# Peptides against a protein of PDB entry 7AE7: the designs that were tried, part 49

Target 1, 321 residues: chain A of PDB entry 7AE7
Amino acid sequence: KVYKDLREFLEVLEQEGQLIRVKEEVNPEPDIAAAGRAAANLGKNQPAVFFEKIKGYKYSVVTNVHGSWQNHALMLGLDKNTSTKDQFYELNRRWDKFPVPPNVVKREAAPCKENVIDKDINLFEILPLYRINEQDGGFYISKASVVTADPEYPDDFNKLNVGTYRIQVKDRDRVGIQALAMHDIAVQLEKAEAENKPLPIAITIGNNPLVTFMASTPVGYNQNEYEFVGALQDGVPMDIVKSDLYDHLYVPAGSEVVLEGHIIPRVRTVEGPFGEFPGSYSGARLQCEVKIDRITHRTNPIFENLYLGIPWTEIDYLMAL

## One batch from the design tools (peptide; made by RFdiffusion4, then SolubleMPNN)

Design b2_p13_1_s3 (from b2_p13_1, 8 letters changed)
Fold by OpenDDE base, seed 3:
Structure b2_p13_1_s3 (fold): chain B 321 residues (1-321), chain A 13 residues (1-13)
Amino acid sequence: as target 1 above (321 residues)
Amino acid sequence: SEMNEKLLELSKA
């Protein structure tokens, strides 16, 4: 089976008994993180956890979407009881189908374009933000697929980068982003900053699960993650749409939320600390700052965020394949 | 139902 968006995948997870729906109102802190830890403690069949109602917010949260081998099997359209060895074999078989070019859909056909916010931007109105770890220095968006391009080659689709980066919310319309030197985004940012130019960016949240998987998987600088998504869909192209602000940036057509903006050149602000691993906090560092200039979103958007907890967190599953 | 109750119990602990 191939999934168009996060919603189709969540439906399958629920049908397969791999999603717990919390219908009662929860407090964003500490209940979301506590429930994530509780789900991890349910044993090998770690379900996704969907929170329908969050106190003080309008929209829902889902966590632990990639948090088990059963969920990974279902992501690949396999039986949920498929062995890790057979999942790995099938993933490698499909990987050899690269490249599978995506379909570019019209704006009117893209669910991520259902609603637009271009004035008085407030991230807290669209995302149910919470601290993931008790000692975090703020609110994090930890499961976004971030789209950037090479500013020297903006029309080279092979240099379009879709990556996962740590993002701290700094203000209503600003986020800090951790662009490490080993990441493709850092190469692109260096080129923009050399000319004192902004780097265009689209931060996409709540995607097709294979987009999230590929955004967390290192590929070559001249390889497009969307073309690997098509390969992992066994040769079925994924759907992408042009961003509203930038002709050269393409986002998943089915994204729940798209934050469009720019990295401010040569600006660095304090980011962190963040608990990336249990008992391990990255120190506070000077990181890049993004201005959000436009938001597009689906009606009743789902905020997909990372579960962090005891070993075999969602990160461990995303990195293990 | 049983998993949701258990999750809710564990989230309140």
Scores: peptide ipSAE 0.069, ipTM 0.757, DockQ to the pose 0.032
Fold by OpenDDE base, seed 1:
Structure b2_p13_1_s3 (fold): chain B 321 residues (1-321), chain A 13 residues (1-13)
Amino acid sequence: as target 1 above (321 residues)
Amino acid sequence: SEMNEKLLELSKA
């Protein structure tokens, strides 16, 4: 099976008994993080947890989407009881299909374009933000697939980068992003900052689970993550759409939320601390700042965020492959 | 504890 978006995957998780739906109103803190920890205690078959109602917010949250080998098997369109060994064999078999170029769909055909916010941007109106860890220095977006391009080669689709980065909410329309020197985004930012130009960026939230997987998987600078998604879909292209602000940036057509903006050149602001692992906080550092200029989103957008708490978290499953 | 019990109940449903 191939999934067009997060919603199709969540439906399968629910059908397979790999999703817990919380229908009652919860507090964003501490209930979401507490429920994540609770889900981790359910053993090896950790379900996703979907919160329908969050106090003070309009929209829903889902956590632990990639939080088990069963969820990983289902992501590959396999039986949930497929052995880890057989999942790896199938992953490797499909990897050899690279490249599978994506389909570029029209704006009108892209669910991520159902709604637009271009004035009075407030991230808190769109995302049910909460502290993942009690000692976090703020609210984090931890499962975003961040789209950037080489500013010297904007028309080279092979240099389009889709990566996962630590993102702290700084204001209603600003986020801090951790661009490490080893990441492709840092190379692209260096080129933009050399010219004192903004780096165009699209931060995409709530994607096809294979997009989230590939955004967390290192690939070559001249390899496009979307072409690997098509390979992992056993040769079925994924659907992408042009961003609204930038002709050279393409986002997943099915994204729940797309934050379009720019990295402010030569500006660094304090970001952190964040609990990357249980009991370990990365210190506060000077990081890049993104101005959000436009939001597109699906009607009733789902905020997908990472579960962190006990070893064998989602990050361990995303990095184990 | 309360959330654990609730998720355990929801996982059995």
Scores: peptide ipSAE 0.075, ipTM 0.780, DockQ to the pose 0.026; fails the geometry check
Fold by OpenDDE base, seed 5:
Structure b2_p13_1_s3 (fold): chain B 321 residues (1-321), chain A 13 residues (1-13)
Amino acid sequence: as target 1 above (321 residues)
Amino acid sequence: SEMNEKLLELSKA
């Protein structure tokens, strides 16, 4: 099975008993994090947790989507009881299908374009933001697939990068992003900053689970993550759509939320702390600042965010393959 | 926790 979006995957997770739906209103803090910890304590069959109602917010949150080997099997369209060995075998078999070019769909065919916000941007109106960990220095978008391009080669699709980065909400229309020197985004940012130019960026939230997986998987600088998604879909192309602000940025057609903007050149602001692992906080550092200039989103967007509560975190599963 | 019990109940449903 291939998933066009997060919603199709969540439906399968629910059908397979790998999703818990919380229908009652919860407090964003501490209930979401507490529920994530609770789900992680359910043992090997860690379900995703879907919160339909969050106090003070309009929209829903889902967490722990990649939080088990069963969820990984389902992500690959396999039986949920497929062994880790067989999942790895199938992953490798499909990996050899690279490249599988994505389909570029029309704007009208892209669910991520259903709604547009281009004025008075307020991230808190679109995302049910909460502290993932009690000691976090702010609200994090921890499971976004961030799209950037090489500013010297903006039309080179092979240099289009889709990565996962630590993103802290700084203001209604600003986020901090951790662009480490080892990340492809840092190479692209360095080129932009050398010319004192903004780096175009699209921060995509709530994607096809293979997009999220590939955004968390290191690939070559001249390899496009979307072409690997197609490979991992056993040769079925994924659907992408052109960003609204930039001709050279493409986002998943099915994204729940797309934050389009730019990294402000040569600006660094305090970011953190963040609890990356239980009991381990990455300290506050000066990080890049993104200005959000446009939001597109699905009607009733689902905020997919990472679970980080106890060992065998969702990151461990995302990085284990 | 109350949430653990609730999720445990929901996981069995």
Scores: peptide ipSAE 0.105, ipTM 0.805, DockQ to the pose 0.026
Fold by OpenDDE base, seed 4:
Structure b2_p13_1_s3 (fold): chain B 321 residues (1-321), chain A 13 residues (1-13)
Amino acid sequence: as target 1 above (321 residues)
Amino acid sequence: SEMNEKLLELSKA
């Protein structure tokens, strides 16, 4: 099975008994994190946890989407009981199908374009933000697939990067992003900053699970993650759509939320701490700042966010293959 | 925790 979006995947997870739906209103803190820990304690078959109602927020949250081998099998469109070995073999078999170019769909056909916010941007109105860990220095977006391009080669689709980065919410329309030197985004940012230019960015939230998987998987600088998504879909192209602000940025057509903006050149602001691992907080550091200039989103957008509790975490499953 | 019990109940449903 191939999934067009997060919603199709969540439906399958629910059908397969790999999603817990919390229908009662929860407090964003500490209940979401507590529920993530509780889900992790359910053993090997850790379900996704879907929160329908969050106090003080309009929209829903889902966590632990990639939080088990069963969920990983289902992501690959396999039987949930497929062995880790067989999942690995199937992943490798499909990997060899690279590249599978995505389909560029029309704006009108892209669910991520259902709603637009281009003024009075407030991330808190769109995303049910919460502290993942009690000692976090703020609210984090931890499962975003971040789209950037090479500013010297904006038309080279092979240099279009889709990566996962730590993103702290800084203000209503600003986020901090951790662009480490080892990441492709840092190379692209360096080029932009050399010219004192903004780096165009699209931060996509709530994607096809294979997009999230590939965004967390290191690939070559001249390899497009969307072409790997098509490979991992066993040769079925994924659907992408042009961003609203930038002709050279493409986002998953089915994204729940797309934050379009720019990395402000040569600006660094305090970001962190964040509890990336149990018992370890990365210290506060100076990180890049993104200005959000436009939001597109699906009606009733689902905020997919990472569970970072006890091992095995979603990161462990996303990086295990 | 109440949440653990609740999720455990929901996981059986």
Scores: peptide ipSAE 0.113, ipTM 0.812, DockQ to the pose 0.026

Design b2_p13_1_s4 (from b2_p13_1, 8 letters changed)
Fold by OpenDDE base, seed 3:
Formats: C-alpha cells, structure tokens, sequence
Structure b2_p13_1_s4 (fold): chain B 321 residues (1-321), chain A 13 residues (1-13)
C-alpha cells in the first residue's frame, strides 16, 4: 500500500491495532510525554499515540508514528509481522528503483494549501507545543522535514534537500535550527551567508511517513529525497507542490503544516538544551534563527512530533533502517 | 526551567 499523507497512514495504523487514541483532554506537560513513555512500555509492538484534545490548544498531537518495527512494516505496505530482515530486504530492493521523480501537483490540488496565514504569525495557534523532556530549554519541533535548496543552483532539483533538524521555538514567528557542518543544509547556508543573503526554507510537519523516513536518512548532496520516496513506494511517484513564497522550493502536497520563511543571515542565538537521548542533553549553543513569514496548513492539522523516551526510541527506529 | 504556562504566556505576549 502507498500512503499519500500522514492521515492515510494513521488510518492503517489504527486498523492494524498500532495506534492508541487518547480521547480525554490531556495537559501538554507532563501528560503527552508520560503517555508516550507508557505506550513504549507496552512491549515490542509499540503503537503510535494520538492525542485528540490538548488543554489550551485547538489541534491534535500524534507521537511514536515510526516507533516500532510493526509501524515500519506498515509504512512499507507490508504485513505488520514482517521480520526486520525481510523489511531490510524489501527496503534495499526498492532503493535500487531510485530515481522515481515526484508528481508536481497544482496548488489547488494540494491539501497543505487548504488554509493560509500570512500575517500575525503565531506558531502556538497552529501547533500544540510542549516540552518533550523536563529539562528542555523550550518547545521543540523534532520531526519536521525541512526543505532547502542550493542558492547557487536554485533550479537544480537534485540539490533540493529534505532533512530532519532539531528546531526550537524561539518566538511566535521564529525558530532556532541546528544546522551542523555534516548536514547538506549547512553547505547551502554557508553559500547564502557568504553573500549576506537569507536562505529560503520550508519546514514541513505531518508528512507521508516515507518522506519523514527519507528526511532522516542521509543521501548524496546531488540526490533528491523525494525521488527516493518514489523508489520506496515501489515506483509510485509522490505528490509535491511549489511553496507559496518560493518557486524553487517544493513541499509534500499532503503536509499537515508548512512553515515558510528564511534563515536570517549571520545571526546566531542561544538554542537548547535539548534531551536528544535519555540522560544526554545537548548543551545550549549558538544556532541559526529562522523567521516564519507564511504558514499553510490542512484543516484541523495534526502535529506530528518525535517520541523521546527509554530506548528503543522512535529515532532509533528511524536510524536503524 | 520555565513552567509550561510561563512559556505559553511568553509566547502569547
């Protein structure tokens, strides 16, 4: 089975008994993290956890979407009981289908374009933000697929990068982003900053599960993650759409939320600490800052965020394949 | 560590 968006995948997870729906109102802290830990403790078949109602927020949260081998099997459209070995075999078989170019859809056909916010940007109105770990220095968006391009080659689709980065919310319309030197985004940012120019960015949240998987998987600088998504869909192209602000940035057509903006050139602000792993906090550092200029989102957007708890964490599954 | 409510208030201010 191929999934166009997060919602189609969540439906299958629920049908397969791999989604727990929390219908009662929860407090953002500590209840989301506590329920995620409780779900992780249910054994090897860790379900996703969907929170329908969060106190003080309008929209829902889902965590642990990739948090088990069963969920990974279902992501590949396999039986949930498919062995890890057979999942790896199938993943490798499909990987050899690269490249599978995406379909570019019209703006009117893209669910991520259902609603637009272009003034008075407030991330807290769209995302039910919470601290993932008790000692976190703020709210994090930990499972976004971040889209950037090479500023010297903006029309080279092979240099379009879709990556996962640590993102701290700094203000209503600003986020800090951790762009390490080993990341493709750091190469692109260096080029923009050399000219004292902003780097265009689209931060996409709540995607087709294979987009999130590929955004967490290192590929070559001249390889496009969307073309791997098509390969992992066994040769079925994924759907992408142009961003509203930038003709050269393409986002998943089915994204729940798209934050469009720019990395502010040569600005560094304090980011962190963040508990990337249990008992290990990455200290506070000076990191890049993004200004959010436009939001597009689906009606009743689902905030997909990473579950971070006792190993195996969701990140361990995303990095293990 | 700011409490969740203080973080929300700061973001709403």
Amino acid sequence: as target 1 above (321 residues)
Amino acid sequence: SMEHEKLLEKSRA
Scores: peptide ipSAE 0.006, ipTM 0.428, DockQ to the pose 0.201; fails the geometry check
Fold by OpenDDE base, seed 2:
Structure b2_p13_1_s4 (fold): chain B 321 residues (1-321), chain A 13 residues (1-13)
Amino acid sequence: as target 1 above (321 residues)
Amino acid sequence: SMEHEKLLEKSRA
């Protein structure tokens, strides 16, 4: 089975008993993190947790979407009881199908374009933000697929990068992003900052689960993550659409939320601390700052966020494949 | 569901 978006995957997780739906109103803190810990303590078959109602917010949250080997099997369209060995074999078999070019769909056909916010941007109105860890220095977006291009070669589709980065909300329309020197985004940012130019960016939230998987998987600088998504879909192309602000940035057509903006050149602001691992906080550091200039989103958008709890967290599964 | 109640009990503990 191939999934067009997060919603089709969540439906399958629910049908397979790999999603818990919380229908009662919860407090964003501490209830979301507490329920995530409770789900992780269910053993090897860790479900996703979907929160329908969050006090003070209009929209829903889902966590732990990639949080088990059963969820990974279902992501690959396999039986949920497929062994880790057989999942690895199938992943490697499909990897050899690279490249599988994506389909570029029209704006009118892209669910991520159903609603637009282009003035008075407030991230707290569109995302039910909460602290993931008790000692976090703020609210984090920890499971976004971030799209950037090479500013010297903006039309080279092979240099279009889709990556996962730590993102702290800094203001209503600003986020901090951790661009490490080993990441492709840092190479692209260095080129933009050399000319004192903004780097165009699209931060996409709530994607096809294989997009999120590939955004967390290191690939070559001249390899497009969307072409690997098509390979991992056993040769079925994924659907992408042009961003509204930038003709050279393509986003997943089915994204729940797309934050379009730019990295401000040569600006660094305090970001963190963040609990990357239980009992391990990365200290506060000077990081890049993104201005959000436009939001597009699906009607009743789902905020997908990473669960960071006890060892064998969702990140451990994303790194183990 | 019985699983939802168990999750809520564990989240409050």
Scores: peptide ipSAE 0.008, ipTM 0.487, DockQ to the pose 0.032
Fold by OpenDDE base, seed 1:
Structure b2_p13_1_s4 (fold): chain B 321 residues (1-321), chain A 13 residues (1-13)
Amino acid sequence: as target 1 above (321 residues)
Amino acid sequence: SMEHEKLLEKSRA
């Protein structure tokens, strides 16, 4: 089975008993994190947790989407009881199908383009933001697939990078992003900053689970994560669409939210702390600043965010494969 | 931002 978007995957998780739907209105804090911790305490069969109603917000949150081996099996379109060994075998078998080029769909065919915000941008109106950890220095977007390109080779699709980075919300239209030297985005940013140019960026939220997986999986600088998604879909291409602001950036057609903007050249602002692991906070540091210039989103967008409450967090599963 | 603080306060309530 192949999923076009997060919604198709959440439907399967629910059908398979791997999603808890919370229909009651919850407080952003502490209820989201608390429910995530409770779900993680259910043992090896950790479900996703979908919050339909969040006090003070219009839209929903889902957490722990990748939070179990059952969810990983389902992500691969396998039986939920597929052994970890067999999941690895199948993943490796599919990996060898790289590259599987994506389909470029028209703007009108892309669900992520259903709504546009191009003025008076306010991230708090679109995303039900909350502190993931009690001691976090702010609100984080922790499961975004961030799209950037090589500014010297913008038309080289093989250099298009889709990565997962720590993103702190700084203002209504500003986010801090952690671009470490080991990340492909840092190489691309260095090239842009050398010329004192903005780096075009698209921050995509609520994706096909294989996009989120590949964005968290290191690949070569000249390898496109979307072509691996097609490989992991057993040779079925994924659907991408051109960004609204940039001809060279492509986003998943099914993204719940797309934040289009630019990394401001040669600007660094304080970001953090963030609880990357239980009991471990990465300190506050100077990080890059992104200006959000445009938002596109699906109607009633789902904010997918990471659960970090206890050992064997969702990140541990994303990194274990 | 003021809104971030306000939302942070709301999330703590």
Scores: peptide ipSAE 0.005, ipTM 0.425, DockQ to the pose 0.236
Fold by OpenDDE base, seed 4:
Structure b2_p13_1_s4 (fold): chain B 321 residues (1-321), chain A 13 residues (1-13)
Amino acid sequence: as target 1 above (321 residues)
Amino acid sequence: SMEHEKLLEKSRA
């Protein structure tokens, strides 16, 4: 089985008994985090948790999508009871199919383009934001696939980077992004900032689960994560679409939300703290700031966010394969 | 846990 988007994956998770649907209205805090902890306490077979109604918000949240070995097996289109060993074997077998170039679809064929917001941007109207951890310094988007390019080689598709970075919401149309020196985005940002230019960025939320997996998997600077997604789909290309603002940025066609904007050159603002592990917070640091200039989104967008409540965390599964 | 029971209650509603 290959998935076009998050929704097709959530349908399979639900069919396989790997999704809990919360239909009652919940409070963003503490109910989302509490429910995630409760799901994690179910042992090795941790379901995703889908919150249909969140007090004060219009749209839904899903968490713990990658939160178990069963979910990982299903992500690979395998039987949910496939052993971890066999999952690794299959992943390695498919990895050798790299590169599998994506299909570029037309704008009108991309579900992420169903709705556009190009003025009066307010992230709180699109994303049901909440504190993931009690002591977090703000609201985080922790499971986004962030698309950037090399500003010296914007048309080199091999240098198109799709990565996962810690993103703190700063304002209605601004986010802080943690771009560490070891990240490919930091190399690209350094080049832009050397010329005092903005770095184009697309922050994509709610993707095909293999996109999220590859965005969390380190690859070479001259390797495209979308071409690995096609490999992990056993040679089936994924669908991408051109961003609205930038000809050289491509986003997953099925993204629930796409935040298009730019990293403001040479601006640094306080970001954090964030609870990367239970009881362990990364300190507050000066980090980059992104201006959001345009949003595209699916009708009734699902906010996929990371769960970090207890070990094994969702991130441990994302990094284990 | 109390959190688990609350989650189950909310999922059945």
Scores: peptide ipSAE 0.011, ipTM 0.460, DockQ to the pose 0.030

Design b2_p13_2_s1 (from b2_p13_2, 8 letters changed)
Fold by OpenDDE base, seed 2:
Structure b2_p13_2_s1 (fold): chain B 321 residues (1-321), chain A 13 residues (1-13)
Amino acid sequence: as target 1 above (321 residues)
Amino acid sequence: DLLNVLRFLGVEP
């Protein structure tokens, strides 16, 4: 089975008994993190947790989407009881199908384009933001697939990067992003900053689970993550659409929310702390700042965010890859 | 890294 978007995957997780739906109104804090921890304590078969109603917000949150080997098997369109060994054998077999080029769909065919916000941008109106860890220095977007291009080769599709980065909300229309020197985004940012130019960016939230998987998987600088998604779909192309602000950036057609903007050149602001691992916080650091200039989103967008808790966490499954 | 994971799980590529 291949999934077009997060919603098709959540439907399968629910059918397979791998999703808990919380229908009662919850407080953003501490209830989301507490319910995530409770779900992690269910043992080896950890379900996703879907929060339908969040006090003070209009939209839903889902966590722990990748948080078990059963969810990982279902992501690959396998039986949920497929052994870890057989899942890895199948991943390796499909990996050899690279490259599988994506389909570029028309704007009117892309669900991520259903709604547009181009003025008075407020991230708190679109995303039910909460502190993931008790000691976090703010609200984090921890499971975004971030799209950037090489400023020297903007039309080279092989240099289009889709990565997962730590993103702290700084203001209504600003986020901090952790671009480490080992990440492909840091190479692209260095080129833009050398010329004192903004780096175009699209921060995509709530994707096809294989997009989120590939965005967390290191690939070569001249390899496109979307072409690996098609390979991991056993040769079925994924659907992408052109961004609204930039002709050279393409986003997943099914994204729940797309934040389009730019990294401000040569600006660094305080970001963190963030609890990346239980009992370890990365200290506050000076990080890059993104201005959000446009939002596109599906009607009733789902905020997909990481569950962070006791091992095995969702990040342990994403890093154990 | 898929290769590191495969190695960790004793699945030879």
Scores: peptide ipSAE 0.007, ipTM 0.479, DockQ to the pose 0.046
Fold by OpenDDE base, seed 4:
Structure b2_p13_2_s1 (fold): chain B 321 residues (1-321), chain A 13 residues (1-13)
Amino acid sequence: as target 1 above (321 residues)
Amino acid sequence: DLLNVLRFLGVEP
């Protein structure tokens, strides 16, 4: 089984009993985090939690999509009861299929482009933002697949980076991004900032689960995460589409929300704390700032966000590999 | 690190 988007995966999770729907209106805080914790406590199966109605918001949230070995098996298109050993064996076997180049689809064929916002941008109108933890310094987009390119080699598809970074919402059309020196985005940003140029960026939310997985998986600077997604799809190419603002950036065709913009050169603003992100990701720091210039989104976009809590959390499954 | 996890699980990479 291969998934085109998050929705196809959520449908399978629901069919397999690996998704809980919360149909009652919840408060963004503390109910999303509380319900996520409650779901994590239901045992080893730790289903995804889909919040259909959030007070003060128009759209839905889903959390804990990668939050179990069952969900991980289903992501690989395996039986949900596939052993962790067999999942890892299959993952390794598929890894050797790299590279599997993606299909570039036309704009009209890309669900992520169903709606466009190019003026009066307000992230709060599109994303049901909430604090994951009470200690968080703000609202985080914690499970985005962030697309950037090498500004010296923008047409080198092998240098196109798809990574997961901590993103704090700063304003209606501004986000802080944690670009650490160990991340490929930091190399690309350094090159842009050397010339005092913006770094083009596409922040993609609610993707094919293998895109999110690969965005959280370190690869070589000259390796494209989309080509690994195709490998992990057992040789089936994923679908990508050209960004609206940039000819050299490609986003997953099925993304729920795409935030297109730029990292502002040589600007640093206070970001954090992010309370439950361990290690170098904890604490408040001066971080990069992104201007959002355009949003494309699916009709009734689903905000996929990370669930954090007591290990094993979704991040532990994403980083365990 | 996938390789370390595979090794930990006794799966030869």
Scores: peptide ipSAE 0.006, ipTM 0.481, DockQ to the pose 0.042; fails the geometry check
Fold by OpenDDE base, seed 1:
Formats: C-alpha cells, sequence, structure tokens
Structure b2_p13_2_s1 (fold): chain B 321 residues (1-321), chain A 13 residues (1-13)
C-alpha cells in the first residue's frame, strides 16, 4: 500500500489498532507530553496518539506516528507483524529502485493549498504548540520536512534538500532552525549568506510517513529525498507541488501545513534548550532565524510532532535505519 | 501508566 498523505496513514494505523484517538479536550501542557510518555510505556507496540481537541487551539495534534516496528511495517505497506529482518530486506530491495522521480501536480490538485495565510501570520493559530519537555526553552516543531535548494543551482532538482531540523518557535511569524555544518542546508545557507541574500525555505508539517522518514535519512548532496520516497513506495512516484513563493522549491502535495519563508542572512538568535534525549538537554545556542512569509494548509490541519520520551523513542526508530 | 493517561483523557482502552 502507498500513502498520499499523513491522513491515509493515520487511517491505516487506526484500522490496525496502532492509533489511540483522544476525543476529549486536553490541555496542551502537560497532557500531550504526558500521554506521549504513557504511550511509550505500552512496550513494543507503541501506538500513535491523536488528540482531536486541544484547549485554546482549533486543530489537532498527532504524536508517535513512527514510534514502533509495527508502525514502520505499515509505513512500508507491509503487515504490521512483519519481522524487523523482513522489513530491512524489503527496505533494501526498494532502495535499489532509486531514483523514482516525483509527479509535479498543479496547485489546484494539491491538498496543502486548500487554505492560504499571507498576512497577520500567527503560527499559534495554525499549530497547537506545546512544550514537548517540561524544561524546553520554548515550543518546538520537531518533525518537519524542511525544503531548501542550492542558490547557485536553483533549477538542479538533484540538489533540492529535504531534511529534518530542530525548529523552535520564536515569534508569531518566526522560527529558529538548527543548521549544523554537516547538513546540506548549512552548505546552501553559506552560499546565500556569502552574498547577504535570504535563503528560501519551506517548512512542511504532517507528511506522507515516507517523506518524514527520508527527511530524517542522510543522502548525498546531489540526491533528492523525493526520488527515494518513490523508491520506498516500490516504484510509485510521490506527488509534489511548487511552493507559492518560490518556483524552485517543491513541497509534498499532501502536507498538512507548509510554512514558506526565508532564512534571514547573517542573523543568529538564541535557541534552546531542548530535550533531545531523555534526561539530557542540549544547551542554548545561536541559531539561524526564519521569517515566515506565507502559510498554506489543509482544512483542519493535523500538527504532527515528535514524541520524545523513554527509549525506544520515535527518533530511535527514525534513526535506526 | 497509559491506562491511567487514557482514563485521565477519557479514552476507554
Amino acid sequence: as target 1 above (321 residues)
Amino acid sequence: DLLNVLRFLGVEP
């Protein structure tokens, strides 16, 4: 089975008993993080947790989407009881299908384009933001697939980067992003900053689970993560659409939320702390700042966010491959 | 305990 979006995957997780639906109104803090921690205590069959109603917010949150080997098997469209060994064999078999070029769909065919916000941007109106860990220095978007391109080669689709980065909400229309020197985004940012130019960026939230998986998987600078998604879909292309602000940035057509903007050149602001691992916080650092200039989103967007709790955490499953 | 969180959240297990 191939999934077009997060919603199709969540439907399968629910059908397979791998999703808990919370229908009652919860407080964003501490209830979301507490429920995540509780889900981690279910042992090997950790379900996703879907919060339908969050006090003070309009929209829903889902956590722990990749948080088990059963969810990983289902992501590959396999039986949930497929052994880890057989999942690895199937992953490797599909990996050899690279490259599988994506389909570029029209704007009107992309669910991520159902709604637009281009003025009075407020991230808190679109995303039910909460602290993942009690000691976090702010609200984090921890499971976004971030799209950037090489500013010297904007038309080279093979240099389009889709990565996962630590993102802290800084203001209504601003986020901090951790671009480490080892990340492809840092190479692209260096080129933009050399000319004192903004780096175009699209921060995509709530994707096809294979997009999120590939955004968390290191690939070569001249390899496109979307072409690996098509390979992991057993040769079925994924659907992408042009960003609204940038002709050279393509986003998943099914994204729940797309934050379009730019990295402000040569600006660094304090970001953190964040609980990257249970009981360990990365210190506050000077990080890049993104100005959000446009939001597109599905009607009733689902905020997919990472669960960080007791090992094995969702990040351990995303990095275990 | 998830059962307690589910109960706290009004989700029947």
Scores: peptide ipSAE 0.020, ipTM 0.599, DockQ to the pose 0.019
Fold by OpenDDE base, seed 5:
Structure b2_p13_2_s1 (fold): chain B 321 residues (1-321), chain A 13 residues (1-13)
Amino acid sequence: as target 1 above (321 residues)
Amino acid sequence: DLLNVLRFLGVEP
């Protein structure tokens, strides 16, 4: 099974008993995080949690989409009861199919282009934002697949980076992004900032689960994550579409929301704290600032966000550094 | 590494 978008995956999760649908109106705080914690405590078969109605917001949230080995098996289009060993075997077998180039679809064929916002941008009108952890310094977008290119080689598709980064909402049209020196985005940002130029960015939310997986998987600087998604789809290309603002940026055709903008050169603003792990907050630091210039989104967009409510041991924290 | 991704995604291996 191959998924074109998040919606096809959520349908399979629901059919497989790996999604809880909350139909009652919830408060964004604390109910989303609390329900995520409750779902994580259901044992080995941790379901995704889909919130249909959120007080003060128009749209839905889904969390814990990758929250179990069963969900991971289903993401690979395997039986949900596929052993971890067999999942790893299949992952490795498919990895050797790299590269599988994506299909570039026409704008009219891309669901992420159904709606456009190019003025009076307000992230709170599109995303049901909430604090993931009680002590978070703000609202985070934690499962975005962030698309950037090399400013020196913008037409080199192999240098197109799709990564997962910590993103704090700062204003209606501003987000802070944590671009650490070890991230490919930091290399690209350094090149842009050397020339005092903005770095073009597309922050994509609610993707094919393999896009989210690959965006969270380190690959070589000259390797395109979309070509790995095609490999992990057992040789079926994924669909991408050109961004609206930038000829050299491509986004997943099925994204629920695409935030197009730029990293402001040589600007740093306070970001954090964020509870990356239960009982552990990364301190507030000066981080990069993104201006959002355009939004495209599916009709009734689903905000996919990370769930972090499982208690981690100190050892798990030390191994994540 | 899948383990790192799953850890990042809040999935205990």
Scores: peptide ipSAE 0.011, ipTM 0.475, DockQ to the pose 0.073

